# Peptides against a protein of PDB entry 2AUS, part 183

Target 1, 323 residues: chain A of PDB entry 2AUS
Amino acid sequence: ADIKREVIVKDDKAETNPKWGFPPDKRPIELHIQYGVINLDKPPGPTSHEVVAWIKRILNLEKAGHGGTLDPKVSGVLPVALERATRVVQALLPAGKEYVALMHLHGDVPEDKIRAVMKEFEGEIIQRPPLRSAVKRRLRTRKVYYIEILEIDGRDVLFRVGVEAGTYIRSLIHHIGLALGVGAHMAELRRTRSGPFKEDETLVTLHDLVDYYHFWKEDGIEEYIRKAIQPMEKAVEHLPKIWIKDSAVAAVAHGANLTVPGIVKLNAGIKKGDLVAIMTLKDELVALGKAMMSTQEMIERSKGIAVDVEKVFMPRDWYPKLW

## One batch from the design tools (peptide; made by RFdiffusion4, then SolubleMPNN)

Design b2_p23_1_s2 (from b2_p23_1, 17 letters changed)
Fold by OpenDDE base, seed 4:
Structure b2_p23_1_s2 (fold): chain B 323 residues (1-323), chain A 23 residues (1-23)
Amino acid sequence: as target 1 above (323 residues)
Amino acid sequence: AAAEEARYREYFARKLAEYEARE
């Protein structure tokens, strides 16, 4: 993730046993897949659910889930969490997203006016969920983090937009068109980012996945499928992290809440109620949970529940019970 | 492309941090 969070060390003497766990870079290919996330380039046409079903068929998987729905006509970055990692999508659903959009104006507008009006849509906007959304049609505020105009060609405006999760770009474009006085519609939309997943060397197509799976199964070449699947830890890079003692890992892996004595280091700026990732000292994801304390409280207190553990990912046997 | 991507990442990170600091 692009946000560098400060790391506060609480226990500078804490060591980790190299024989325990499976660091993200040391997982056998089968285990890597079980704890994997694909940065999929979703094609236009299929639903996000259809694409997840196809990935399950291609890779012979029982379970998978996606890190936030793309409409059928929308292409681009769709994180697909696999098997035991399926529920890591919980970390991606609230994550910020970026799109490149083509807006078509219904009339001629001077470029200076387009630029000025689009700049006014940076910040907080009021949106109504579309009728097709299963979400109750309540008015909701959403943040537009930035709008970057890439190109203006007459009535066609190509722009990059960073938004809070669940911001409807179609609705944004509609409101921009109203503010311009001529109206507008969304001609094209591509998602270029979903939290830590972006258009980079990890982006793969459905065709790539077919080929890479065949190279592994038929030719014994695991390299391609290994590179095509990111470790589940990638899906939590944008979250604040708490690193725990080896002695605390097995308890958390059994579903126990994280207590303050188990903390070795943590990110600054954790607030009560934040979604946090509980990590080993080898950067393995143990669990997701809700912070019950701030960073400051976790530093100052000697005891108490630091994190309410909501979802365990790590197997119970990767670390020994030391209690 | 790489320079634009780097500039973009930095811009996104900065803007997101500015929003997190306002909450």
Scores: peptide ipSAE 0.010, ipTM 0.311, DockQ to the pose 0.035
Fold by OpenDDE base, seed 5:
Structure b2_p23_1_s2 (fold): chain B 323 residues (1-323), chain A 23 residues (1-23)
Amino acid sequence: as target 1 above (323 residues)
Amino acid sequence: AAAEEARYREYFARKLAEYEARE
């Protein structure tokens, strides 16, 4: 999420009509919920599916989806996309994750050796998915972006780890234990980050949601439930963005592919095949799609399909048809 | 862990039922 992407402007004269659309911070509460994502502090115990079912009951919702499974015993950051935003979770599945883990060693190891061996696990690791995973048990590489040891207390090692999506921390700890020669297991695990969602002021519990929904429905106080729900645009902050003309928004909202003339500005470093977010000039999410051109090709070309639109989020009526 | 899980599920189920009973 923290990759500051350069913004390249193609049309510096492009203006947006303030009367069109619903910018993320200007949605009525009902519309905000319909296009919302909760940064949930998942408790240990329930499955991610049970927690999503409970959120639907608490908030009286028909649909919701989570941004990547946490095991029952794992707590922390679980993005839950609501109603019309439910499918935005596809942007979060490939996003990097951070965890705080407690590793218990099965023997005594000098602290210097623990630190040295754990540092060797930064980079590419080979993992086999666990038996309980719906994923085929093929060997795969995953990236460990960083390991930060927080505390070592005898056989207990508390550490922060940043990983590629679908890295199994339990398997990482098992391999660290093997490399240390004593064996190890995962005692505790908390997810502290899922792409743009982290432990911050937006993190809420299931109890907070019950209370905040009650304050809205019984007391007429919208503030708490409004703050507890992030706009769906939060769930795409880590993606490369393409901002489009007002005249292109309605076409894309109807499922048309984005063509090069519709582009006002875009992030640097887009490659063909990348998942990209198509945005309005008011930072509203129109659609997710696959880049059919690089950033450079989108700058240099006057025509052609820039993005193959895979999923529309914006309603068809937020912007007028200008064709 | 299983006892904490059960306690949390029971607490949440109770809170949800208390909420549903107020509507």
Scores: peptide ipSAE 0.014, ipTM 0.444, DockQ to the pose 0.035
Fold by OpenDDE base, seed 1:
Structure b2_p23_1_s2 (fold): chain B 323 residues (1-323), chain A 23 residues (1-23)
Amino acid sequence: as target 1 above (323 residues)
Amino acid sequence: AAAEEARYREYFARKLAEYEARE
């Protein structure tokens, strides 16, 4: 992720045993798939649930989950977490999103006025969830991080927008249209980013997955399917991290809370209540949890619960019990 | 366009981090 977080070292003498665990770059292909996330280019038409079901069929998987619903007509970045990584999607649900949207205006508006009014929608906006949403239709605030107008062609406005999770672009466009005085609707929408997943060389189609799985199973070529699947650690790149001692890994993998003595290094700016990723010194994801201390408290204290462990990903046997 | 896109991606990541750090 483009988020450069400062790393504070608490124990500069901590070493890791190279024989323990499976670093993301050293996983056999079967294990890589078990702990994988696909950066899927969702086609327009199917639901996000249908697409996940298709991926399970294509790759012969028992379980998968997606990193945030796209409407049927919406295309683009849909992270799909596989098998043992399925629950990593909880890190992606609260993550910010970027879209490219085509807004169609219902009347003629001078370009300068379009630009001026759209600039006013950067920041906090009031939204009501759409009728089709399972979310209770209560008014709520959402953040628009930025709006970038890409093109204006008469009544058609192509723009990029970065938003807080659960912002409805259709509602944003409706309110922009009201502010312009002519009305507007969303003609097209594509998601270009979901947290650490974006439109890049890792973006793959359903057709790519069919072909790449075929090359592996029929031709013995694993390279394509390996590149098409990101390690689950990619799905937590945007989170603050805590790196732990080898001696603490097995306890956390058994569901024990992380205590302060287990910390080797950590990101700056962790607050109490934050979702954090617990990592090994080999950058393996052990667990997700809730910070019970700030970064400063984790540095200053010698004891106490640093993280309430909510979701374990690492198997219990990757690291020995050293207690 | 590509340089602007990269700048906005960096801006997005920074703003997201700033907002996540405020909540």
Scores: peptide ipSAE 0.015, ipTM 0.360, DockQ to the pose 0.033
Fold by OpenDDE base, seed 3:
Structure b2_p23_1_s2 (fold): chain B 323 residues (1-323), chain A 23 residues (1-23)
Amino acid sequence: as target 1 above (323 residues)
Amino acid sequence: AAAEEARYREYFARKLAEYEARE
């Protein structure tokens, strides 16, 4: 999420009609909810699916989905995409994660040795999925981006860890314990980040959602529920983006592939096969798709399919058909 | 709304208790 991507402008004269679309900041509350993502503080105990079911009941929703499973015992950042935004969760599945973990050592180890050994686990690690995982138990590499030791109290080690998606912190702690020679287990785990979603002022509890929904429905106060729900565009902030002409929006919203002439600006470093977000000039999410060209090819070519459109989010009527 | 909230709170409390009883 923190990778700043350069923006390359292909058409500096492209304008957008202010009457078309609904920018994230201008959606009526009902429309904001329909295209929303909650940065939920998942409590320990329930499954991620149970929590999604509760959100649907609280907010009177037909559909919702989560941006990556947390185990029942694990608390913290669970993005929950609502209604029309439900499918945006696919953008969050490959996103990096951060956790705060409490590791309990099964023996006494000098602090200097703990620090030295844990630093060796920064980088590429080999993991096997846990027995309880429905995932095929193949050995796989995962990246540990950073380990920050927060506190060492005897046998208890509190640390922050940034990891590639699908890294098992329980397995990491087990391997650290083996490397220390005493063994270890995961005592506590909290997810503090899932891509663009983190512990900040947008983090809300299930209780907050109950209260905020009641303030809206019973008291007519929209501000709390509006702040508690992020626009779906938040869920794609970490993806490479392509911004398109107003004349291309309706075609993409109907499921047409994005062609090179429709591109106004784009992020640098797009590769063929990358998941990309197709945006309007008002930063509205039109669709997710697979890049069929690199950034360089999209600049140099005058024609061709730039993006294979996989999932449309924007309604078909927000922009006029200009074909 | 109040009846749905009460049902939610009861369901949540029950599920939390079922979880705590498994530890």
Scores: peptide ipSAE 0.015, ipTM 0.452, DockQ to the pose 0.030

Design b2_p23_1_s3 (from b2_p23_1, 11 letters changed)
Fold by OpenDDE base, seed 5:
Structure b2_p23_1_s3 (fold): chain B 323 residues (1-323), chain A 23 residues (1-23)
Amino acid sequence: as target 1 above (323 residues)
Amino acid sequence: MEAEEEERRRYFRERLERYREEE
């Protein structure tokens, strides 16, 4: 998620009208909620679906969705997209995850051996999805980006792990235990990151949301609920972006595919088939779509479909039709 | 009803004060 993508400018003279749209920082509170994502600290116990249902009840919402299931016993970072932003979760599903895990070993192992074996699990691992997974139980590869041992206390190993989406930490710990020759199980698990969402000042509890909603509705204090809800644009920060002309925004907001002439600037390294975020020059999310061209093709070509628009987020009236 | 609503209002005032002290 933290890879700074180079920005290539195609049209350095393109300006944006400040009167059009609603930049993420300039949305009225009701509109901010309609296009919001909560960085929820999910408590242990409830399912991710129960937590989403509670958020809907607390905030009086019709729709919400989560950015990737946490098991009932797992706590920590659960992005919850609200109302009109609900479908932005599709950007978070493929995003990398970080966890802090407590592994309990079923026998005594020298610390040096623990460290050596756990380092061998950095890289590609073969996993089988657990029985409770909605995913077909086929063997698949997953990437472990890093393992950082935080503490070793006898048979207890506390570690941070960065993983590809849909890596099962319980299965990883089981395989580490097998490699150590003593066996192991997952004692505790917390998710500390889900793509652009991490443990930071934006992390809020269900209790905080109850309080913040009360402060807004009963006391007229918007500050807390405003801070507790991130703009939907946060949920696409990790995606490659394409910024478009003001004249192209309304067409894309009506569901038209993005054509090459509409592009002002774009990230380097877009490949055909990549999920991309289409942005205004004010960093407003217009739509998600599938790249139909590489970055290089989008630079070199004068015409053609650059992005197949899959999901529009922006209202049709935020920008005028200029055609 | 009134006593429960006053208690609820007191609870949320005390919560708001805590959040203001943490800022």
Scores: peptide ipSAE 0.251, ipTM 0.817, DockQ to the pose 0.027
Fold by OpenDDE base, seed 3:
Structure b2_p23_1_s3 (fold): chain B 323 residues (1-323), chain A 23 residues (1-23)
Amino acid sequence: as target 1 above (323 residues)
Amino acid sequence: MEAEEEERRRYFRERLERYREEE
């Protein structure tokens, strides 16, 4: 959910030095790529791994990773994190997903019955992962956040569905078909959202990336490749954030845990055990970590470990050591 | 080699013009 998280300020007088770091909007193009995420429109046919390998070849990259596997036949939103940003995909794996699906019914069903039955699949559902899944085939619950029927044409039902990460739309459609009494299968599937990445002006094809890379390398035009790559900070927009003092940045960038005195502001509703993004006052991603305190504990306490730092993204030299 | 490079340069110029017209 695009729930605006409340921001609680602990230190309203905290300033940031404009000479330190590289804000997402001010990175030179090479640095922007090193800390980038592509909102890729994955074509149907190739695996997500093949597409990542192609992006690495197109953009001459050493490392890249994707924010959650799409099946070969599934198209649409595949976030691909580049180079030094590669590990940011871990923030996207647990993120909600949206799909547009075409369901084909194996018999005739009145539209009113289709609408009524599909609405009953909003909420908690029980799924068994398919045999081809890397996930152990245990029964598990998953949330269906919403189902929006877009079109019904006889036996073909086009619908939008918002789901918890690791919900199998093919299995959902199979169960809808059973509930309708006629059976059904998934004819087509497109992913329209993966956390903060959606179908918008930032969505690019593999062909666009070929063109944009050429314009930059051969013609000296960087604007297209710059627009085609989102800053890694985009990949953490859905996470609760903690903003830290300039004096705390270098320690966290060296892998030190975040202590309570380093906090300037934070989102409300952080729980112990949550994945959180540690940010500078310039909205630069320093690290991902596990919250060791709630928001309330981070406000009330004067000392202690607030975040167990798991993954550092910021280079050690962007901010000076002030200890 | 030169003809293939000129054809490639022409292709990317035509593509660049299309992107500029769509923005």
Scores: peptide ipSAE 0.254, ipTM 0.819, DockQ to the pose 0.027
Fold by OpenDDE base, seed 4:
Structure b2_p23_1_s3 (fold): chain B 323 residues (1-323), chain A 23 residues (1-23)
Amino acid sequence: as target 1 above (323 residues)
Amino acid sequence: MEAEEEERRRYFRERLERYREEE
């Protein structure tokens, strides 16, 4: 998520009309909520689905969705996309995750051996999804991006781990325990990151949301609820972006595919088949789609479908039809 | 009802003051 993608400018003279759209920082509170994502600190105990249902009740919402299931016993970062932003979670499902895990060893192991063996689990690992997973129960590879040991206290190993989406930390710990020769289990797990959402000042509890909603509805104080809800654009920060001219926005907002002439600037390193965010020049999310060209093809070609638009977020009326 | 509503309003005022002290 933290990789600053290079931005290639195709049209350096492209301007945007300040009267069109609603930039993420300039949305009225009701509109901000309609296009919002909460960085929720999920408590241990409830399911991710129960927590989403509670948020809907607390904030009086019709719909919401989460950016990737946390088990009931697992706490921490659960992005919850609200109302019209609900489907932005499709950008978060494939995003990398970070966890802090407590592993309990079933025997005594020298610290040096723990450190050495855990380092060998950085990279590609083979996992089988658990029975409870809706994912097809086939063996699959997953990336472990990093393992950072935080503390070793006898048989208890506290560690930070960055992983590919759908890596099972419980299975990782089981395999580490097997490699150590003593066995191990997951004692505790907290998710500290889900793509662009992390433990920061934007992390809020269910209790905070109750308070903040009250302050807004009863006291007229919108500041807290505004800060507690991130713009949906945050949920796509980790994706490669394509910025389009104002004259292309309304067409894409109507569900038209993005063609090459609509592109003002784009990130480097887009490949055919990548999930990309189509943005306005005011950094408003128009749509998510599948890249039909590489970055290089989008630069070199004068015509053609650049992005197959899969999901529109922007209302059709935020930008005028210029055709 | 009124007493419970007043207690609820007091609770949220005390909570708001705490959030303002933490900023």
Scores: peptide ipSAE 0.248, ipTM 0.817, DockQ to the pose 0.027
Fold by OpenDDE base, seed 2:
Structure b2_p23_1_s3 (fold): chain B 323 residues (1-323), chain A 23 residues (1-23)
Amino acid sequence: as target 1 above (323 residues)
Amino acid sequence: MEAEEEERRRYFRERLERYREEE
């Protein structure tokens, strides 16, 4: 998520009409909620599905979805996309995750050996999904991006781990324990990051949401509920972006594929087949789609389908039809 | 009912004051 992507400008003269659309910072509170994502601090105990059901009840919502299941016992960062933004979770499912884990060793191991062995688990690992996983129990490779040992206290090892989506930390700890020769289990687990969502000032509890909704509905104070809900655009910050002309927005919002003439600027390093976010010049999310061209092809070509539009988020009426 | 509603209103006032002190 922290990869600064270069922005290549294709049309430096492209302007946007300030009267069209609703930039993330200018949405009325009801509209902000309709296009919102909560960075929820999931408590230990409930399922991610139960927590989503509670949020729907608290905020009087018709639909919501989460950006990747946390087990009942696991706490921390659970992005919950609301209403019209619900489908943005598709951008978060493949996103990297970070956890803080407490591993308990079943025997004494020298600290130097713990550090050495845990470092060997950085990179590609082979995992078997747990029995209770919604994923078919097949052996699969997953990336461990980093392991940072925070503390070692005898048999207790506190560590931070960055992983590819669908890496099972419980399985990782089990394999570390086997490699150490003593065995290990996961004592505690907290998710500290899910793509662009992390432990920061935007992290809110279910209790905060109850309070904030009350302040809005009963006291007329919208500030707290507004701060507690992130714009859906945050859920795509980690994706490569393509910014389009105002004249192309309504067509894409109607489900038309993005053609090369509609592009104003784009991130470097887009490959054919990448998931990309189509944005307005006001940084509004129009749609998610599959890149049909590389960045270089989108620059060099004068015509053709640049993005196969898969998921439209923007309403059809935010921008006028100019085609 | 009224007493429970008053207690609820008091609770949310005290919560709002805490949030304002943290800003």
Scores: peptide ipSAE 0.256, ipTM 0.821, DockQ to the pose 0.027

